# Designs tried in a protein design run: peptides against a protein of PDB entry 6TME. Part 207

Target 1, 324 residues: chain A of PDB entry 6TME
Amino acid sequence: NRLKRAYIALQAWKKAFYSDPFNTAANWVGPDVCSYKGVFCAPALDDPSVLVVAGIDLNHADIAGYLPPELGLLTDVALFHVNSNRFCGVIPKSLSKLTLMYEFDVSNNRFVGPFPTVALSWPSLKFLDIRYNDFEGKLPPEIFDKDLDAIFLNNNRFESTIPETIGKSTASVVTFAHNKFSGCIPKTIGQMKNLNEIVFIGNNLSGCLPNEIGSLNNVTVFDASSNGFVGSLPSTLSGLANVEQMDFSYNKFTGFVTDNICKLPKLSNFTFSYNFFNGEAQSCVPGSSQEKQFDDTSNCLQNRPNQKSAKECLPVVSRPVDCS
Target 2, 324 residues: chain A of PDB entry 6TME as posed
Amino acid sequence: NRLKRAYIALQAWKKAFYSDPFNTAANWVGPDVCSYKGVFCAPALDDPSVLVVAGIDLNHADIFGYLPPELGLLTDVALFHVNSNRFCGVIPKSLSKLTLMYEFDVSNNRFVGPFPTVALSWPSLKFLDIRYNDFEGKLPPEIFDKDLDAIFLNNNRFESTIPETIGKSTASVVTFAHNKFSGCIPKTIGQMKNLNEIVFIGNNLSGCLPNEIGSLNNVTVFDASSNGFVGSLPSTLSGLANVEQMDFSYNKFTGFVTDNICKLPKLSNFTFSYNFFNGEAQSCVPGSSQEKQFDDTSNCLQNRPNQKSAKECLPVVSRPVDCS

## One batch from the design tools (peptide; made by RFdiffusion4, then SolubleMPNN)

Design b2_p21_7_s2 (from b2_p21_7, 20 letters changed)
Fold by OpenDDE base, seed 2:
Order: structure tokens, then C-alpha cells, then sequence
Structure b2_p21_7_s2 (fold): chain B 324 residues (1-324), chain A 21 residues (1-21)
């Protein structure tokens, strides 16, 4: 019965393929779905004597097509990996029936529409990768209430603010890069206890950085480059005991880059170029350390090469944003 | 290869079992 439902689903999906350059679905013929390329079977959890479709792996198959609603018949699937294809349309709501979903990777496709809220219905979801698509609109706050290990949202069309619920996330890796997010980083960010890597690159984020960033004791990568951030760097950044890679480039930051930031114990790369900083500690100067790489290019620094003109600096530096 | 398929099946079986813990 379960394999018959899987057969119906997989044959419906094969019919939804517009192009299969590697003939991946060439052997998708007959009732033996467990022999299908990219289909993996396992003993059912409720009955070990019954074989079920437990996983799909069509990664890098370059398949053009869409996801038909009949995929909701794959009720035993825990792993769904279809990255690096040319699938288009929306994620079917019928996938809510896949209650065992553990890893969902639809990255590097042509999916459109709002955030796939069906992902929020999966109680056991640990891995969500929807990056490199055309998903749009608001990010639902409930995404950060999920016990996810990783959240990949980068290279989409998401808009509006980052939800304040971000502080509830238990994820080690979160990517917002290359979207249209706006507003401030929520102060609740400091509550992300398991965070190792967070990337905000290439959004429309603004305002002052929250002081609570300094509470991210486990963060190794913090990239806030290519945004509209203003004010001084928070003094609390001296609390980032494990940060290795830090990037604040291509913003509107002002003030002094302090010794306490540049002397962070695990810091290997710190980029603060293309801002309006008017001073830096000697420990922040490029070439001052053999163990640390710095970039201070295109700021308002005195006696440094490749800085902005006085004409560009004066209007901004003379009117610093107070973040207090 | 059949050996690669078997390895991948074993991987999926293990991940499937882990997803239910």
C-alpha cells in the first residue's frame, strides 16, 4: 500500500519534468520504486517488515519541472534533497502530510512565491535550505521557533524586517544574505546561544548595531557587510571571544575602531573598509599583525592610504549618529 | 555503481532512524 502511493507520486513527478538532461528518471518505470535512481527505501518505523520510500536525492540533476501535489503521498519521506535543479513554481501544501520530514533542501532552483509555510508544519525538521531561489515577501516569525540546526535563506527576494523571534533560534548557522531585508537587527539577537555563523550581506538593513551582539559568545563568523548601518561599533563587541571572521564593510559606520575589537583572541580577519571611521587603534592597522588580517580602505582615517576625500568625509563625520 | 547505491541506502537508513529519535 505505501509503495503503491509512492509509485503514484513518483510517476506524477516524472510527468511534471520538462527536461531531464542526465536521464535521471529513465529507470522510473514499473512498481519497484526502490530501484528508481535518487529514490531510497528503508524499513518503516511502525513496521520493520514493510519497506517505504524514506528519502529522495536528486541533487545536481539539472531537472526542469515543478513539484506536483501528488508528492504529498510520499508520507514516509524524512530526507528531501533536490538542490541544483531547475524546478519552478511553488512548494505544494500537500507536503504537510510528510510528517517525518527531517531535512528539506530545495536550494539552487527557480521556486517562487511566499515563504513555504508548509515547512513550519513539520514537527521534526532540523535542516532547512531554501537559498538561491525567488521566494518573496515577509519571513514568518515562526521560523525561529523551530528547533533547526541551520537556516539558509540567502539569495532570495525576502522583504521587510528580520523578526524579533530570531533570539529564540537554536540554529548554529543562519544566512540572510542577498535579500531585501530592512530595518534594524533585533536586540534579541544576543539570545541566540548556539549561533556560530550569521550572515547579513547585501540587504537594506539600517540603524545602529545592537549592543546585544556582544553576547554571541560562540559566533565564529559575523558578516554585516553591504548594508546601511550607522553609528559607532558597539563596545560590547569585545565580548566576541570566538569570532574569527568579522566584516562590517560597505556601511555608514562612524567613530573610532577600538583596540578591544582588533585584539579579539581568535580574530583572523576583520574588514571594516568602505565606511566613515575617523580613527583606529594601532592594533587595527593592516600589517600590524602577522596572525590577523585587517582592511581599513576607504574610511576617513588620518595618515592612511586609500581613504575618502575630506569633501566626502566632512558631512558625515561632523554629524555622527548617537546610538546611545 | 551498485556499491554507491548501497552506501547511499545505508546513509538514508541511518538518517531516517536518527530523525525519529
Amino acid sequence: as target 1 above (324 residues)
Amino acid sequence: SEEEKKKEEERFEQLYKNSLK
Scores: peptide ipSAE 0.032, ipTM 0.523, DockQ to the pose 0.040; fails the geometry check
Fold by OpenDDE base, seed 4:
Structure b2_p21_7_s2 (fold): chain B 324 residues (1-324), chain A 21 residues (1-21)
Amino acid sequence: as target 1 above (324 residues)
Amino acid sequence: SEEEKKKEEERFEQLYKNSLK
């Protein structure tokens, strides 16, 4: 019965393929779905005597097509990995029936429409990768209420602000890069107790960095480059005891880059180029350390190479944004 | 810069590899 439903789903999916350049679905014939390439069966959790389709792995298959509603019949699937294909359309709402969904990777496809809210319906979801698609609109705040280990949202068309609920996230890795997010980073960010890596690259984020960033004691990667951030770097960044990679380049930051930031104990790379910083500690100077790499290019620093002109600097530096 | 772009690409590639299971 369960495998029969899986057969219906998989045959419907095969029919939804426009192109299968590697003939991945060539063996998708007959009732033995467990023999299908990229289909993995396991004993059912509720009845070990019953074999069910527990996983799909079609990664890197370059398949063009769409996800048909019949995929909702794959009710035993916990792992759904279909990255690096050319699947288009929307994520079917019928996938809400996949209540065992644990890892959902649809990255590097051509999916469109709003955030796939069906992902929010999966109670056991731990991994969500929807990056490198054409998802658009607002990010649902409920995404961060999920007990996710990783949230990959980068390279989409998401708009609006980052939800305040971000502080509730238990994720170790979150990527926002290359979207259209705007507004400030929520102050609640400091509550992300498990955060190791966060990437904001290439958005329309603005305002001052919240002081609460300094509470991210476990963060190893913090990249806020290519945004519209203003003001000084928070002094609380000295609290980033585990940061290894830090990038604030291509913003509108002003003020002084402090010794306390540049001497962070695990800091290996710190890029603060293409801003309006008007001073830096000696420890921040590129070449000052053999263990650390710095880039101070295109700021308003005195006696440093490759800086902005006084004409460009003065209007900005003379009007520092008060972040207090 | 081209260098920053390259670094970004490398970072995403690393994240991608780490996320592949």
Scores: peptide ipSAE 0.016, ipTM 0.414, DockQ to the pose 0.406; fails the geometry check
Fold by OpenDDE base, seed 5:
Structure b2_p21_7_s2 (fold): chain B 324 residues (1-324), chain A 21 residues (1-21)
Amino acid sequence: as target 1 above (324 residues)
Amino acid sequence: SEEEKKKEEERFEQLYKNSLK
């Protein structure tokens, strides 16, 4: 019996709770699992006459505990939303049995260990949110072979380079922010045909920006702030016809910020502060447009307020990195 | 930052609504 298996799983999970401050699992008693708070039943896909546990929503429950292996008995679950809790430990490998998994949100918890490779086993997964955890190590290249709509990885402990397979991703939103990613952005990034938003904030990324970024025609948000990027901005950024929010602040960029970038047709905010730019077009000057906001603070610009000293600028500006 | 978190949450909420369609 599928509901009996669900009962076993849910009771095992209740036993794995260390704290339930809102008494969310208080009604998790008896065989009627479909009445449990945060448990949602639906007709089974293979037999509409059979009711199964199709979803879990424990978002914002502040529950402390872990995910027991018995959760692998929830074989009919397609939606698993447990964000904003205090769950700890690792994601159980037994979840590989949840072959219908469509949306997996474990964000804002205390999960640890390597990337949960069990997520790669789910053939129908469309949404993956593991942000605001303590996941560590290398990001598996295979994540970008998945037909995901969104990939949220931000605020973890991921290290190493961004996989070159990123160009295979069909995701519209990808976040890398606030990890320990290093190396260059792969040139294959330009192949992300469905990309709308990408965020690299607060990593150890370095090198030159690849010219292929300019091929991201559907991008509305591009944030590469708080990294170690060097060189000039690629001239191909003029191809970002739909970019609205662009942030390159807190890097080591040099050179001239061109009209072709600052006059992008949908650009609303462009922040390039805290770099070593030594020139900007008039269209890039803060206050030059009523429709666009610019921040040029703390660069090496002449006749602009709040710039770096000559002492800070000269060593960097005099030795430009060739990105060719 | 808290502002970044809020923005990310808003993006998630919009995506979630779209996924439920």
Scores: peptide ipSAE 0.016, ipTM 0.448, DockQ to the pose 0.369
Fold by OpenDDE base, seed 3:
Parts: C-alpha cells; sequence; structure tokens
Structure b2_p21_7_s2 (fold): chain B 324 residues (1-324), chain A 21 residues (1-21)
C-alpha cells in the first residue's frame, strides 16, 4: 500500500517534469519505486518487513518542472533534497502529510510565492534550506519556534522586519542575506543560545545594533554588511569571545572602533570598510597584526589611505546618531 | 554504482530512524 502510493506520487512528479537534461527519471518506470534514480527506500519503523520511500535526492539534476500535489502521498519521506534544479511554482500544501520530514532542501530553484508555511507543520524538521529562490513576503515568526539546526533563507525576496521570536531559535546557522528585510535587529537576538553563524548581508536593515549581540558567546561568524545600520558599534561586542569573522562594511556606522573589539581573542577577519568611522585604535589598523586581517577602507579616518573626502564625512560625522 | 547506492540507502535508513526519535 505505501509503495503503491509512492508510485502514484512519483509518476505524477515525472509527468510534471518539463525538462530532464540528464534523463534522471528515465528509469522511473514500473512499480519498483525503490530502484528509481534519486529515490531511496528504508524499512518502516512501525513494520520493519515493509519498505517505504524514506528519501528523495535529485540534487543537481537541472530538472525543469513543478511539485505536484500528489507528492503528499510520500508520507514516509524524511529526507527531501532537490537543490540545483529548475523547479517552479509553489510548495504544495499537501506536503503537510509528510509528518516525518527531517531535512528539506529546495535551494537553488525557481520557487515563488510566500514563505512555504507547510514547513511549519513538520514537527521533526531539523534542516530547512530554501535559499536561492523567489520566495516573498514576510517571514512567519513561528519559524523560530521550530527546533531547527540550520535556517537558510538567503537570496530570496523576503521583506518586512525580522521577527522578535528569533531569540527562541536553537539554530547554529541562520542566513538572512540578500533579501529585503527592513527595520532593526531584534534585541532578543542575544537569546540565541546555540548560534554559531548569522548573516544579514545585503538587506535594508537599519537603526542601531542592539547591545544584546554581545551575549552571543558561541558566534564565530557575524556578518551585517551592506545594510543601513547607524550609530556606534556596541561596546558589548567585546563579549564575542569566539568570533572569527566579523563584517560591518557598507553601512552608516559612526564613532570610534575600539581596542576591545579589534583585540577579540579569536578574531581572524574584521571588515568595517565603507562606513563613517572617524577613529580606530592601533590594534584595528590593517597590517598591525600578522594573525588578524582588517579593512578600514572608505571611512572618515585621519591619516589613513583610501578614505572618504571631508565633504562626504562632515555632514554625517558632525551629527552622530546616539544609540543610548 | 550499485554499491554507492547501497551505502546511500544505509545512510538514509539511519537518518530515517533518527528522525523518528
Amino acid sequence: as target 1 above (324 residues)
Amino acid sequence: SEEEKKKEEERFEQLYKNSLK
């Protein structure tokens, strides 16, 4: 019965292919779905004598098509990896029936529409990768109530603010890069107890950085480049004991870059170029360390190369934003 | 290869079991 349902689903999916350049689905013929290329079977846990479709791997198949509703018949699938294809349309709501979903990777496709809220219905989901698509609208706050190890949202069309629920996330890696997110980073960010890497690159984020960033003791990568952030860097950044890569470039930051930041014990690369910083400690100067790389290009620093003109600096530096 | 497929199936089986815990 389970394999019969899988057969119906997989044949419907094959019919939904517009192009299969590598003939990946060429052997998708007959009832033996476990022999299908990219289809993986395992013994069911409720009955080890029964084989079920437990995984799909069509990564890098360059398949053009869509996901038909019949995929909801793949009720035993825990691993769904279809990255680097040309699938279009929306994620079917019928996938809510895949209650065992553990890893969902639809990255590098042509999916459109709002955030696929069906992902929120999967109680055991640990890995969500929807990057490099055309998903749009607001991010549901409930995404951070999920016990996810990684959340990849980058290179989409998401807009609005980052939900305050971000502090509830147990994810080690979160990417927001290359979207249209706006507003401030929520103060609750400091509550992300397992965070190792967070990337905000290339959004419309603004305001002051929250002091609570300094509570991210496990963070190794913090990238906030290419946004509209203002004010001084929080003094609490001295608490980032494990940060290795830090990027604040292409913002509107002002003030002084302190020793306490540049002397962070694990810091390997710190980029703060293309801002309006008017001073830096000697420890922040590029070439001052053999172990650390710094970039101070295009700021308002005195006696440094490749800085902004006085005409560009004066209007901004003379009116610093007070974040206190 | 068939051997590679078998190894991948075994990997998926293990991950599947873990997902149900």
Scores: peptide ipSAE 0.029, ipTM 0.606, DockQ to the pose 0.039

Design b2_p21_7_s3 (from b2_p21_7, 18 letters changed)
Fold by OpenDDE base, seed 5:
Structure b2_p21_7_s3 (fold): chain B 324 residues (1-324), chain A 21 residues (1-21)
Amino acid sequence: as target 1 above (324 residues)
Amino acid sequence: SEEKKKKEEEYFENLYKKALK
């Protein structure tokens, strides 16, 4: 039966624990798996008279171990939350049998290997959090073909370009921060109509920002800081009617920061420090507004404090990258 | 900086909470 399969899976997992400092699995004894700490049962969707293991929550348990293949026997699990542990190895491909997977959180662990492609096999997945791991290689383009609400990829070892399929994503939140992504932001980004928050912090992204960013009408947070972006800020950024937090700091941007950007109606914080901007509108000057915070530090601005030297500015400012 | 890192961690934690609620 289904609970017997769950028992086999959970006992195999307990055996795969190297350390359980809070004794979380101490009560994982006997056939009554629904009494196990961190195991949650519910009526089965196909038969409400049958009780099944529907959720796992081992968040913040500091458990060291790995995920054994037998976890594929937990076929009724829709919620899998095991963040803030010390699980290592790879995500088992046997988890493809968990066809009801809705929320998958393995964040803040020690997982390695390529992107866990088993996540692509789950037809009902809405929440994917794999942040703060050691996942590596390319991001599969197919991730953005899924009807996900949230995609957390930050603080991994992902490499290569961001897939052009990003424009197909229905996610409201996507994090790319602190990886090794390279190349340009795809022009298809403007098609992400449900996007509220996106962060690219601390990658190897380069090139010009695509004009299509200005089509992100619902975005409230846009952070592209600590990359290698060049050229001027797109004039189409004036279309970001709902942006509250915007950060372009620590790049190689040039040109003029315009009123149309700094006067965005919901803008609360705009950081464009540590670039090569050679001019800014009065509305962009720090202290010009009580409602908005600006940082123009370490640019090539005239008559502003804490700017780069002429020696640092001239080689870059005199050779602006044309993004047209 | 350490302060920036801490703020980013707090941001990601808040984002996580918002996404689940």
Scores: peptide ipSAE 0.528, ipTM 0.920, DockQ to the pose 0.841
Fold by OpenDDE base, seed 2:
Structure b2_p21_7_s3 (fold): chain B 324 residues (1-324), chain A 21 residues (1-21)
Amino acid sequence: as target 1 above (324 residues)
Amino acid sequence: SEEKKKKEEEYFENLYKKALK
């Protein structure tokens, strides 16, 4: 009986709670698991006459505990939302039995260990949110071979390079922000045809920006701030016909910020502060447009306020990195 | 800054809400 298996799983999970400040699991008593708070039942896909546990929603419950291996008995779960709790430990490998998994949200918890590779085993997964945890190590390249709509990785401890497989992703949104990613952005990034928003904020990324970024025709948000990028901005950025928010601040960029970038048709905000740019077009000057906001603070620009000293600029500007 | 962190958190929450719609 599927509900009997669900009962075993949910009772094991209740036992794994260290704290339940809102008494969310107070009614988790008896065999009627469909009455449990945060447990949602639906007709089984293979037999509409059978009721199964199809979803878990424990969002914002502030529950402290861990995920026991018995959760692998919840084989009919397609929606698993447990964000904004205090769950610790690792994601159980037994969750590989949840073959209907469609949305997996474990964000805002205290999970540790490597990337939860069990997520790669789910054939129908469309939404993956593991942000605001302590996941570490390498990002598996296979994550971008999945038909995911959204990939949230931000605010973790991921290290190493961004996989070249990123170009295979069909996701509309990908967040890398606030990790320890290093190396260059892969040239394959330009193949992300469905990409709307991508955020690299606060990593250890370096090198030149790939010219292929200009192929991201559907991107509305591109944030590469707080990294170690060098060289000039690619001229191909003029191809970002739908970009609204663009941030390159807190890098080591040099060269001239061109009209072709600042005149992008949908650009609302362009921040290129805290770099080593030595020139900008008049269209890039803050206050030059009522429709667009610019920030050129702390560069090597002439006749602009709040710029770096000649002493800070000269060593970098005199030795520009050639990205060609 | 704390203000920057708050704006980023709000941004990520908005992304979450958009992705689930």
Scores: peptide ipSAE 0.515, ipTM 0.917, DockQ to the pose 0.839
Fold by OpenDDE base, seed 3:
Structure b2_p21_7_s3 (fold): chain B 324 residues (1-324), chain A 21 residues (1-21)
Amino acid sequence: as target 1 above (324 residues)
Amino acid sequence: SEEKKKKEEEYFENLYKKALK
């Protein structure tokens, strides 16, 4: 019965292919779905004597097509990996029936529409990768109520603010890069107890950085580059005991870059170029350390190369944003 | 720059590989 449902689903999907350049689905013929290329069977969790379709891997198949609603018949699928294809349309709501979904990767496709809220219905989801698509609109706050290990949202069309629920996330990795997110980083960010890597690159984020960033004791990568952040760097950044890579470049930051930041014990690379910083500690100067790499290019620093002109600096530096 | 973009892509791929382990 389960494999028959899987057969119906997979044949419907094959029919939904517009192009299969590598003939990936060429062997998708007959009832033996477990022999299909990219289809993986395993013993069912409820009955080890029954084989079920537990995984799909069509990564890098360059398949053009869409996801038909019949995919909802793949009720035993826990692993769904279809990255690096040309699938278009929306994620079917019928996938809510895939209650065992553990890893969902639809990255590097042509999916459109709002955030696939069907992902919120999967109780066991640990890995979500929807990067490199055309998803748009608001990010649902409920995404951070999920017990996810990794959340990849980068290179989409998401807009609005980052939800305050971010502090509830147990994810070690979260990517917001290359979207249209706006507003401030929520103060609740400091509550992300398992966070190792977070990237905000290339959004419309603004305001002051929250002091609570300094509570991210496990963070190794923090990239907030290419946004509209203002004010001084929080003094609490001295608390980032494990940060290795830090990037604040291409913002509107002002003030002084302190020793307490540049002397962070695990810091390997700190980029603060293309801002309006008017001073830096000696420990922040590029070439001051053999173990650390710094970039102070295009700031308002005195006696440093490749800085902004006084004409560019004066209007901003003379009117610093007070974040206190 | 194209170099920066390439480095970012490589970074994201590395994150992907780490997360699946």
Scores: peptide ipSAE 0.500, ipTM 0.915, DockQ to the pose 0.823
Fold by OpenDDE base, seed 4:
Structure b2_p21_7_s3 (fold): chain B 324 residues (1-324), chain A 21 residues (1-21)
Amino acid sequence: as target 1 above (324 residues)
Amino acid sequence: SEEKKKKEEEYFENLYKKALK
């Protein structure tokens, strides 16, 4: 019965393929779905005597097509990995029936439309990768209410602000890079107790960095480059005891880059180039440490190479944004 | 730059691998 439903789903999916350059679905013939390439069966959780389709792995298959609604018949699937294909259209709402979904990777495809809200319906979801697609619109705040370990949103068309619910996230990794997010980073960010890596690269984020970033004691990578951030770096960044990679480049930051930041104990790379910083501590100077790499290029620093002209600096530096 | 883009892509791939364990 369950495998029969899986057969219907997989045959419908095969019919939804426009191109299968590696003939991945060539053996998708007959009722023995467990023999299908990229289909993995396991004993059902509710009945170990019953074999069910528990996983799909079609990664790197370069398949063009769409996800048909019949995929909702794959009710036992916990692992769905279809990255690096050319699947288009939307994620079917019928996937809400896949209540065991644990890892969902549709990255590097051609999916469009709003955030796939069906992902919010999966109670056991731990891994969500929708990066490198054409998803658009607002990010649902509910995404961060989920007990996810990893959230990959980068390289999409998401707009609007980052939800304040981000502070509720249990994720160790969150990527926002290369979207159209705007507004400020929520102050609630400091509540992300499990956060190790967060990337905001290449958005339209603005305002001051919240002081609460300094509460991210477990963060190893913090990249806020290529945005519109203003003001000084928060003094609380001295609290980032585990940060290894930090990038604030290509923003509109002003003020002084302090020793407390540049002497962070695990800091290996700190890039603050292409801003309007008007001073830096000696510990921040590129070449000042053998263990740390710094980039101070294109700021308003005195006696440093490759800085902005006084004409470019004065209008900005003379009008520092007060983040207090 | 193209080099920066490539490094970013590599970074994301590494994150992916780490997250999946």
Scores: peptide ipSAE 0.526, ipTM 0.923, DockQ to the pose 0.832

